# Peptides against a protein of PDB entry 4N78: the designs that were tried, part 267

Target 1, 186 residues: chain A of PDB entry 4N78
Amino acid sequence: HFQVICRLLGYQGIAVVMEELLKVVKSLLQGTILQYVKTLMEVMPKICRLPRHEYGSPGILEFFHHQLKDIVEYAELKTVCFQNLREVGNAILFCLLIEQSLSLEEVCDLLHAAPFQNILPRVHVKEGERLDAKMKRLESKYAPLHLVPLIERLGTPQQIAIAREGDLLTKERLCCGLSMFEVILT
Target 2, 155 residues: chain B of PDB entry 4N78
Amino acid sequence: MAELQMLLEEEIPGGRRALFDSYTNLERVADYCENNYIQSADKQRALEETKAYTTQSLASVAYLINTLANNVLQMLDIQASQLRRMESSINHISQTVDIHKEKVARREIGILTTNKNTSRTHKIIAPANLERPVRYIRKPIDYTILDDIGHGVKW

## One batch from the design tools (peptide; made by RFdiffusion4, then SolubleMPNN)

Design b2_p26_3_s3 (from b2_p26_3, 10 letters changed)
Fold by OpenDDE base, seed 1:
Structure b2_p26_3_s3 (fold): chain B 186 residues (1-186), chain C 155 residues (1-155), chain A 26 residues (1-26)
Amino acid sequence: as target 1 above (186 residues)
Amino acid sequence: as target 2 above (155 residues)
Amino acid sequence: SSSGLNLTPEQLELFEEELQDLLASL
């Protein structure tokens, strides 16, 4: 599903969606969540003494439950704040999945373009074949597919310019060194 | 352009008129040959003259038809070539626009990206200057990065 | 009077040949 979304939206559509998600996340974090955190900090018991170890695990849990009872019972916290946190989590997850899917799509595009861009696949040398001979055979096989040199030889100046620009755009992909997800976490 | 205009405005209409005139002349020649044969005491001579006129007339018509046909074909070829050139121009413009749109899109998404920290250190370095257009690292794409991703995707 | 120029078969053949030669020369 995410791959289909990436294909349909392209870079522009993904950028728009990501920007809107970032706005939503920012709004949630700076608005409702921040207000709840401030309120929680105000109602947080100032003296949370560590219960004596003698009360055992159940007694300690009950003690903390009692101290936090007012916070836990705050119905608005449970409903609105947790929902907002869930929305933030979902947005982050969505961004991650979109980036991963986009990266895969870009990799596929690069692989498909490689024969046309003088990029030879790493050849698995079978036992007994000289790597050099195999590489030369591959080079000779794919040489006619080198698009930019072919167009430079046969094309008009305008076609050459477009071919070069297209080649550059094909080579420059986000997956090669850029991450959107790291920005979202920031 | 000048050649196409000459074909459309002068040569083809002129050829059509010539063919029409030839048709009317052929009728006159036929009438002449018929009358000449009837009136001539030497029917053999009249027949030979009729054959000569018939051959000449047929040759003339054939020439006119051939010339007209060639002019029409030439016109069509020129028009086809013009259409192909227009198509090429439109395609060029379309490709230029698409490239431009792609560049804009990449700039927009680029603002939402940061360099992948190769360093294992989890320090989320907030890029200080968000405003700098993320220069696409023109470094040769190390496709070796694809080797690590490809191992997990069973195609 | 349909003076049918009964072209002899030979005359017809000659005429056809001349016509073909003319057509071939075009």
Scores: peptide ipSAE 0.019, ipTM 0.518, DockQ to the pose 0.004
Fold by OpenDDE base, seed 5:
Structure b2_p26_3_s3 (fold): chain B 186 residues (1-186), chain C 155 residues (1-155), chain A 26 residues (1-26)
Amino acid sequence: as target 1 above (186 residues)
Amino acid sequence: as target 2 above (155 residues)
Amino acid sequence: SSSGLNLTPEQLELFEEELQDLLASL
């Protein structure tokens, strides 16, 4: 599903979706969640002493239950705050999955474009084959597919310009060195 | 433009008229030849005359048809060339617009990106010794770095 | 009434040349 979404939206659509998700996340974090956190900080016992180990696990649990009773009973925390946190989590997850899907698509595009851009596949040299000879054969095989040089030879100046720009756009992909998700986490 | 106009307005209509007139004339020639042969005391001469008229008439019609056909073909070639030029222009504009849109889109998404922290990939110290022939073999883009990204959730 | 399809001598020559070319191409 995410691959289809990436294909349908393209870079612009993905950018718009990501921006909107960031806005939503920001709104949730700075609005309701922040307010709840502030409220919780106000009601938090100032001195939550670690109960003495002598009370055992049940006693410690009871102690914390008593100390946090007012917080646990805060009905709005369970319903609204947790829902908002879930929404934030879903948004982050969505962004991650979109980025991953986009990266895969970009890699596929790069791989498909490689023969046309004078990018030779990794040559697996079998035992006994000369690497140089194999590379030369590959170069000769793919030489007719080099699109930009071909257009430079046969095309109009306008076609050459378009081909060069297209080649540049094909080479410059986000997956080569850029991450959107890191921006979302910051 | 002037050539196409001349073909459409003058040469082709003129050729069609000439061909039609030729048809009418052929009928007259045929009638003449038939009557001449019947009435002539010298049948051999009449036959030779008929042969001459027939040859001339066929030649003339063939010429008219050929001329008309060539003019029509020329017209079509000119029109086809014009259409191809228009198509080329439209394609160029379309491609320019698409490239522009893509650039804008990439700028927009680029704002949402940061540089990936290049983890210290250990410089795979290529063993020193292999004299890589200096030919600018464009380093194959190592896409293996991306292999780890795909192991996510089989959705 | 000499209503013969009067090909101009030039047209006839052109036709003969074209006919010869066609025949030569066969």
Scores: peptide ipSAE 0.020, ipTM 0.533, DockQ to the pose 0.006
Fold by OpenDDE base, seed 4:
Structure b2_p26_3_s3 (fold): chain B 186 residues (1-186), chain C 155 residues (1-155), chain A 26 residues (1-26)
Amino acid sequence: as target 1 above (186 residues)
Amino acid sequence: as target 2 above (155 residues)
Amino acid sequence: SSSGLNLTPEQLELFEEELQDLLASL
C-alpha cells in the first residue's frame, strides 16, 4: 500500500505529506503534550526523592504510586495526552513506512536504469568462468544500451543536455545516502 | 516556407484548375472527333486523327496528374517535416519542464532528509595512489543492503 | 459515349492495342 502511495504522490507529493506530518507532530509536541508536561511538572511532588532502597520493590512502587497519585488521577492524562502521543507515534510510523517504500521504489528505478547507465548487474560467476571475461561480455552486451553516450554521439546539444540531466536525476536518489526518518526523529 | 506557400497557393490550385480545364477540353475533343468521324468520307483518316487527339489528350492529362501528384507529395513532405520539428521542440520543452519539476520536487523532499551517518569507520579510502589509472573495476553496487529493507514490509 | 463511333471490331481492337501501348509507354 505504501508503495502505491509513493508512486502516486511522487517526490513532491511525499514531500508535502511529510511536511504536513511534521507540522502536525510539532503542533502536538509543542502544544498539548507540552502543556500536559508542564502541568504534570507543577503537580509533581517537589520532593520526589528516590525512595530509600530499604523499601524494596513493592515499597518503591507503592511510594511512586503514592507520589504520583495525583497524576494517575489526572483523567486528562489518560485520554487526551495518550491520544496525542498515539497520533505522534502513528505519524512517525507513517513516515518510516513511506521512507522505506520510497527507498524500495528508488532501488527499483535504479535497477531498471542500470542497463542504460553502464551499471552492470552483479554477475554470478559460475565455477570455471573468469569474472573478468564475463564482465567484459556483459559490458559488450549492454554497451549499445548506454543511452547517454549514444545521445552524445547522435543527438543534438539540447538532447545531450537533457540526457545528462536525466541521467543525473536517475542516479541521484535519496536511498543512496539520505534519510528522512532521521530528520523526523530529531 | 516560401515553397510551401507557393505549393498551397499557386501550384496545387493551379494544377487542379488545369486538370479541370483539361477535362472540359477532352470533352470538346471527343465531341469533335465523333462529329468529324461521322461527317468524314474518309473514315480511316478520321480515325487516325482521333487516335492522335486521344494520345495527345491522354499524355497531357497524365502530365497534369503527375505534376499535381508530385506537388501534393512535396507539400506533404514539407508539412511532415514541419510537424516533426514542432514535435521535437514540444518534446524538448516538455522534457525540460519535467526535469525542472523533478528537481524542484527533489529539493523539497531533500530538505526533509539528512545524510545517513555513514559511520566514520568506512573511510572511503580514496585510493591514495592517484597515479595508476585504477581501472575502476566498478564494484557492483551491493544492493544487498536493500534486501534487509524489503523483507519486513509486506505492506 | 461509344455510341457514335461505328468502329469495326477490328478497328476497335487495334485502337485498344494502341492505347495499351501508349499506356505502357507512359
Scores: peptide ipSAE 0.020, ipTM 0.521, DockQ to the pose 0.004
Fold by OpenDDE base, seed 3:
Structure b2_p26_3_s3 (fold): chain B 186 residues (1-186), chain C 155 residues (1-155), chain A 26 residues (1-26)
Amino acid sequence: as target 1 above (186 residues)
Amino acid sequence: as target 2 above (155 residues)
Amino acid sequence: SSSGLNLTPEQLELFEEELQDLLASL
């Protein structure tokens, strides 16, 4: 599904969606969540001593439950704050999945373009074949497919310029060194 | 352009008129030949004359048709060439616009990206409002990156 | 239209041949 979304939106559409999601996340974090956190900090017991290990797991849980009773009973926290946190989480997850899907698409595009860009596939040399001979055969096989050199020979200056720009755009992909998710986490 | 104009305005219309006139003349020649054959005492001579006139008339019409056809073909070739040039120009513009749109799109998404090689140093690089040209690091595409992405998430 | 020229088949053939030759020469 995310691959389809990536294909449908393209880079521009993805950028717009990501920007809007970031705005939403920011709004949620700075607005409702921040207010709840502030309220929780005010209500939080000043001295929550770690219960002694002697109380065991049930006693520790009961102790924390008693100490946080006012927080747990804060009905507004359960409904609105958790929903907002869920929305933030979903937005982050969405961004991650979009980035992953986009990366896959970009790699596929690069693979498909490779024969036309003088990028030879890694040749698995079978036992007994000279690597050099195989490479030469591959070079010879794919040489006619080199689009930019072909257009440089046969095309108009304008066509050459477009071909070069297209080649550059094909080679330059986000997956080659850029991450959107890191920006979202910051 | 001048050649096409001559073809459209002068040669083809002129050829069509000539052909029409020739058709009218053929009818007159036919009538003449028929009357001459009926009135002539020497039927053989009249027949030979009729053949000669018929052959000449047909040759003339054939020539006119051929000339007109060639002119029409030439006109069509010129027009086809013009259309091809227009198509080429439109394609060039379209491609240029598409490339530009793609560059803009990439810039927009690029603002939302960070370099993967940047060490996790917490420097919240403030989104420098600087339209940093998305310098795509032209690293050789290590397709090994696919090895990590492809195996896991059946989503 | 009955072009009353009862050309013999031979005369018609000759005429067609001459016409073809003429057309070929054009």
Scores: peptide ipSAE 0.020, ipTM 0.503, DockQ to the pose 0.005

Design b2_p26_3_s4 (from b2_p26_3, 9 letters changed)
Fold by OpenDDE base, seed 3:
Structure b2_p26_3_s4 (fold): chain B 186 residues (1-186), chain C 155 residues (1-155), chain A 26 residues (1-26)
Amino acid sequence: as target 1 above (186 residues)
Amino acid sequence: as target 2 above (155 residues)
Amino acid sequence: SESGLDLTEEQLELFEEELRELLAEL
């Protein structure tokens, strides 16, 4: 599944794959598809207006099918152009699914790292309990797990630097505010 | 390093030699005690002397073994410490490299990202004036101009 | 004296101290 792919490739691998896919998509769009579109635009009926909405979806479809019958029947359009469009669609879908899977992995990583980074879960307060007291108890419980402060106290300067950088890299994730898919669509 | 070298080159070999020499000396002491016992008219005194020499010899050997053992242990501790330092250095380098690689990877993937925009659902505005469908007269279209598409021909 | 295995009083004391420390760790 896509999750396994994300794990296998990592950020660098995903970036490479995405870049190559974008190149392929760009090539397809600017090449064969663009040529077909330009040619089709030249031969398209000069007057193809939107049919009345009253015809409903089937009627509208039939109308356009009739207007574009000769174009639709063009063999190369059905084979080459549609295949290229399918490839583009598959590439886009792939990118979407990879991004979704990556986001899930990133969220999981954040959740796993949270106890070590002074990120406390949302506390549900039961009746009769004070939120503040419960939070303090949780803070005390997880305080020994805070990795960066622990290393800052016990580690060498080099270890501290690495720990801080590692902590930063752990916190900074694409799922926090970045989207690859939006870039693909533009 | 100097201490380790001294242990390896001088103290431990010296201790081993001393222990070996003690073996030879113990043999001499044994021979002496045996001869003394045979030649002495007072067997009880000879036995007591033998006991004293035996105790002294055992104590000496025990001391030599202990000293040697301690030197070996010290050597091992120094070596273990050196290995730990080396391991720490290697780990530090490895981690630094990994972090660097990750940063590079993050930059690469970052180029492919943009900020998540809350896409407002764009409502499709239907044009107010539905233009009357003009009767389309189907004219034959020549599609032969598309025959070169896909064969690498730049139009 | 003939054995060459003569321990100095200082060596003996050090040995006894080491033995005591070892026994204390047991």
Scores: peptide ipSAE 0.021, ipTM 0.542, DockQ to the pose 0.006
Fold by OpenDDE base, seed 4:
Structure b2_p26_3_s4 (fold): chain B 186 residues (1-186), chain C 155 residues (1-155), chain A 26 residues (1-26)
Amino acid sequence: as target 1 above (186 residues)
Amino acid sequence: as target 2 above (155 residues)
Amino acid sequence: SESGLDLTEEQLELFEEELRELLAEL
């Protein structure tokens, strides 16, 4: 599904969706969640001393439950705040999945374009074959497919320019070194 | 342009009219020849005249058809060439627009991206030794590193 | 040809040859 979405939206559509999601996330974080956090901070016991280790893990847990009882019993936390957090989480996950899907699509595009861009696939050298010989064979095989050099020889200056730009655009993909998800996490 | 216009406005219509006129004239010539043959005391002479007229008329029509056909073919060739040029121009514009749109789209999405922290761990140890320019065997970009990212989401 | 000209077969052949020659010159 995400792959289809990526294909349908393209870079521009994905950008728009991501921007809107970021706005939503920001709104949720700065709005309701922040308000709840502030309220909780006000109600939080100022001195929540770490219970002495002597109480053991269960005792410590009970201690914290007791200290936070009023907070935990705050019914609105379970409804509105957690719902908003869920929405934020879903948005983040969506962004992650979109990025992953986009990366896959980009890789596929790169792979498909490779023969036309003088990018040779990794040659599995079978035992007894010289890597160099195989590479030369591949180079010879794909040489006629090199689009930019072909157009440079046969094309008009305008066509050459377009071909070069297209080649550059094809090579420059997000998956080569860019991450959207890292931005979302910041 | 002038040639095409001349073909469209003058030569081809003129040729069509001439052909039509010749057709009409052929009928008249045929009628004349028939009547002349019937009425002539010297049928042999009348026959020879008929042959001459027929040959001349057919030659004329053939010439007219050939001329018209050539003009039409020339017209079509010119038009085809113009269409090809127009198509080329349109394609160029379309490609330019597409590239531009793609660049814009990439800029937009690019704002939402950051460079992947390449863990500087592997200091590309500049090979100290200027070993001989080993023919840059373009190491195929190992896209297999990306294979691990794709396996998880069977959706 | 309905032209009522009773051409002998020989005359027709000669006529056809003349026509062919003329057409070949065009």
Scores: peptide ipSAE 0.016, ipTM 0.537, DockQ to the pose 0.005
Fold by OpenDDE base, seed 1:
Structure b2_p26_3_s4 (fold): chain B 186 residues (1-186), chain C 155 residues (1-155), chain A 26 residues (1-26)
Amino acid sequence: as target 1 above (186 residues)
Amino acid sequence: as target 2 above (155 residues)
Amino acid sequence: SESGLDLTEEQLELFEEELRELLAEL
């Protein structure tokens, strides 16, 4: 599903969706969640003394339940705050999955473009074959596919410019060094 | 342009008129040959004359048809070439627009990205001011990053 | 014989002129 979304939206569509998600997350964090956190800090017991270990696990649990009773009874915390946190979590997960899917799509594009961009695949040398001879054969095989040099020789100045720009755009991908998810986490 | 106009406005219409006139003339020649044969005391001479006129007339019509056909073919070739040029221009514009859109899109998404920190230190780097144009750090595309991803996709 | 009908353009023009002259004399 996310792969289909990435293909349909492209970079621009993904950017728009991500921007809107960031706005939503920011609004949730700076608005309702912040207010609830402030309220919780005010209601939080100032001195939470660790109960004596002598009370055992049940006694300690009852102690914490008593100390947190006001927080637990805060009905708005259970409904609105947790719902907002879920929305933030879902937004983060969505961004992660989109980035992963986009990265896969970009990798596929790079792999498909490689023969046309003078990028040779990694040669698996079988035992007994000279690496140099195999590389030379591979170079000879793919030499006619080098698109930019071909267009530079046969194309019009306009075609050459477009080919160079297209080649540059094909090479420059986000997966090569950029992360959207890291921006969301910060 | 001038050649196409000449073909469309002068040569092809002229050729069509010439062909029509030739048809009318052929009918007159046929009538003449028939009358000449009937009236002539020397039927053999009249027959030979008819053969000559028939051959000449057929040759003339064939020439006119061939000339007209060649002019029509030339016209079609010029039009096909014009269409190809238009197609090329449209494609060029389309590609230019697509490249521009892609550049804009990449700038937009680039603002939402940060460099992958290879360093394990989770430095919560405070969001640097959004205003800095994401300098496309033309880092040489280290395609080696693809090496680790490619091993996992068992095709 | 198929060979005789390849009238050169010059021959065709001459034939056309002769036909025109003949038609004018009619």
Scores: peptide ipSAE 0.024, ipTM 0.542, DockQ to the pose 0.005; fails the geometry check
Fold by OpenDDE base, seed 2:
Structure b2_p26_3_s4 (fold): chain B 186 residues (1-186), chain C 155 residues (1-155), chain A 26 residues (1-26)
Amino acid sequence: as target 1 above (186 residues)
Amino acid sequence: as target 2 above (155 residues)
Amino acid sequence: SESGLDLTEEQLELFEEELRELLAEL
């Protein structure tokens, strides 16, 4: 589903969606969540000693439930605050999945474009084959597919310019060194 | 442009008129040949004259048809060439616009990106003192209890 | 009677040349 969304929206559509999600996340964090966190910090017990290890995991959980009973019983925290946190979590997950899907699409595009852009696949040399001979054979095989040199030889100056720009746009992808998710985390 | 205009306005209409006039003249020539053959005492001479007129008339019509056909073909070739040039221009503009739109889109999304931190392989200096691995028997925490609370939107 | 169908000698020669070319392509 995310791959279809990425294809449908394109770079511009993804940018718009990501910007809006960032705005929503910022508004939730700076508004409602911040207010709840401030309120919780005020109600937090000043002395919360780590329970003794002897209580085991269930005992430790019960201890914290007892210490935080007033916070846990706060109805607005259970409903509004957790819903907002869920929305933030979903937004983050959505951004991550969109970025991953976009990266996969870009990698596929790069792989499909490679034969036309003088990008040769990594050749596995079998035992006994000369790497140089195999590379030369591959170069010769793919040489007729090199689009930009072909257009440079046969095309008009305008066509050559468009071909070069198109080639550059095809090579430059976000997956080569850019991350949107890191921006969301900051 | 001047050649196409001349073909459309003068040569092709002129050729069509000439062909029509030739048809009318052929009818007159046929009537003349028929009357001449009936009235002539020397039917052999009249027949030879009719053959000569027929040959000349056929040659003339063939020439007019060929000339008209060539002019029409030339007109069509010029028009086809013009259409191809227009198509090329439209394609060039379309591609330029698409490239521009893509550049704008990439700038917009680029603002939302940061350079991937290539995790420099921090040489994790293994601390020298191998403290004995305390076998933490992790009891599997059954998280199935949380399955009922999360209405995960199936995307 | 100057039948309006009189091809000039030049037109006839051109037509004969075109016919020869067409026949040569056959």
Scores: peptide ipSAE 0.020, ipTM 0.552, DockQ to the pose 0.006

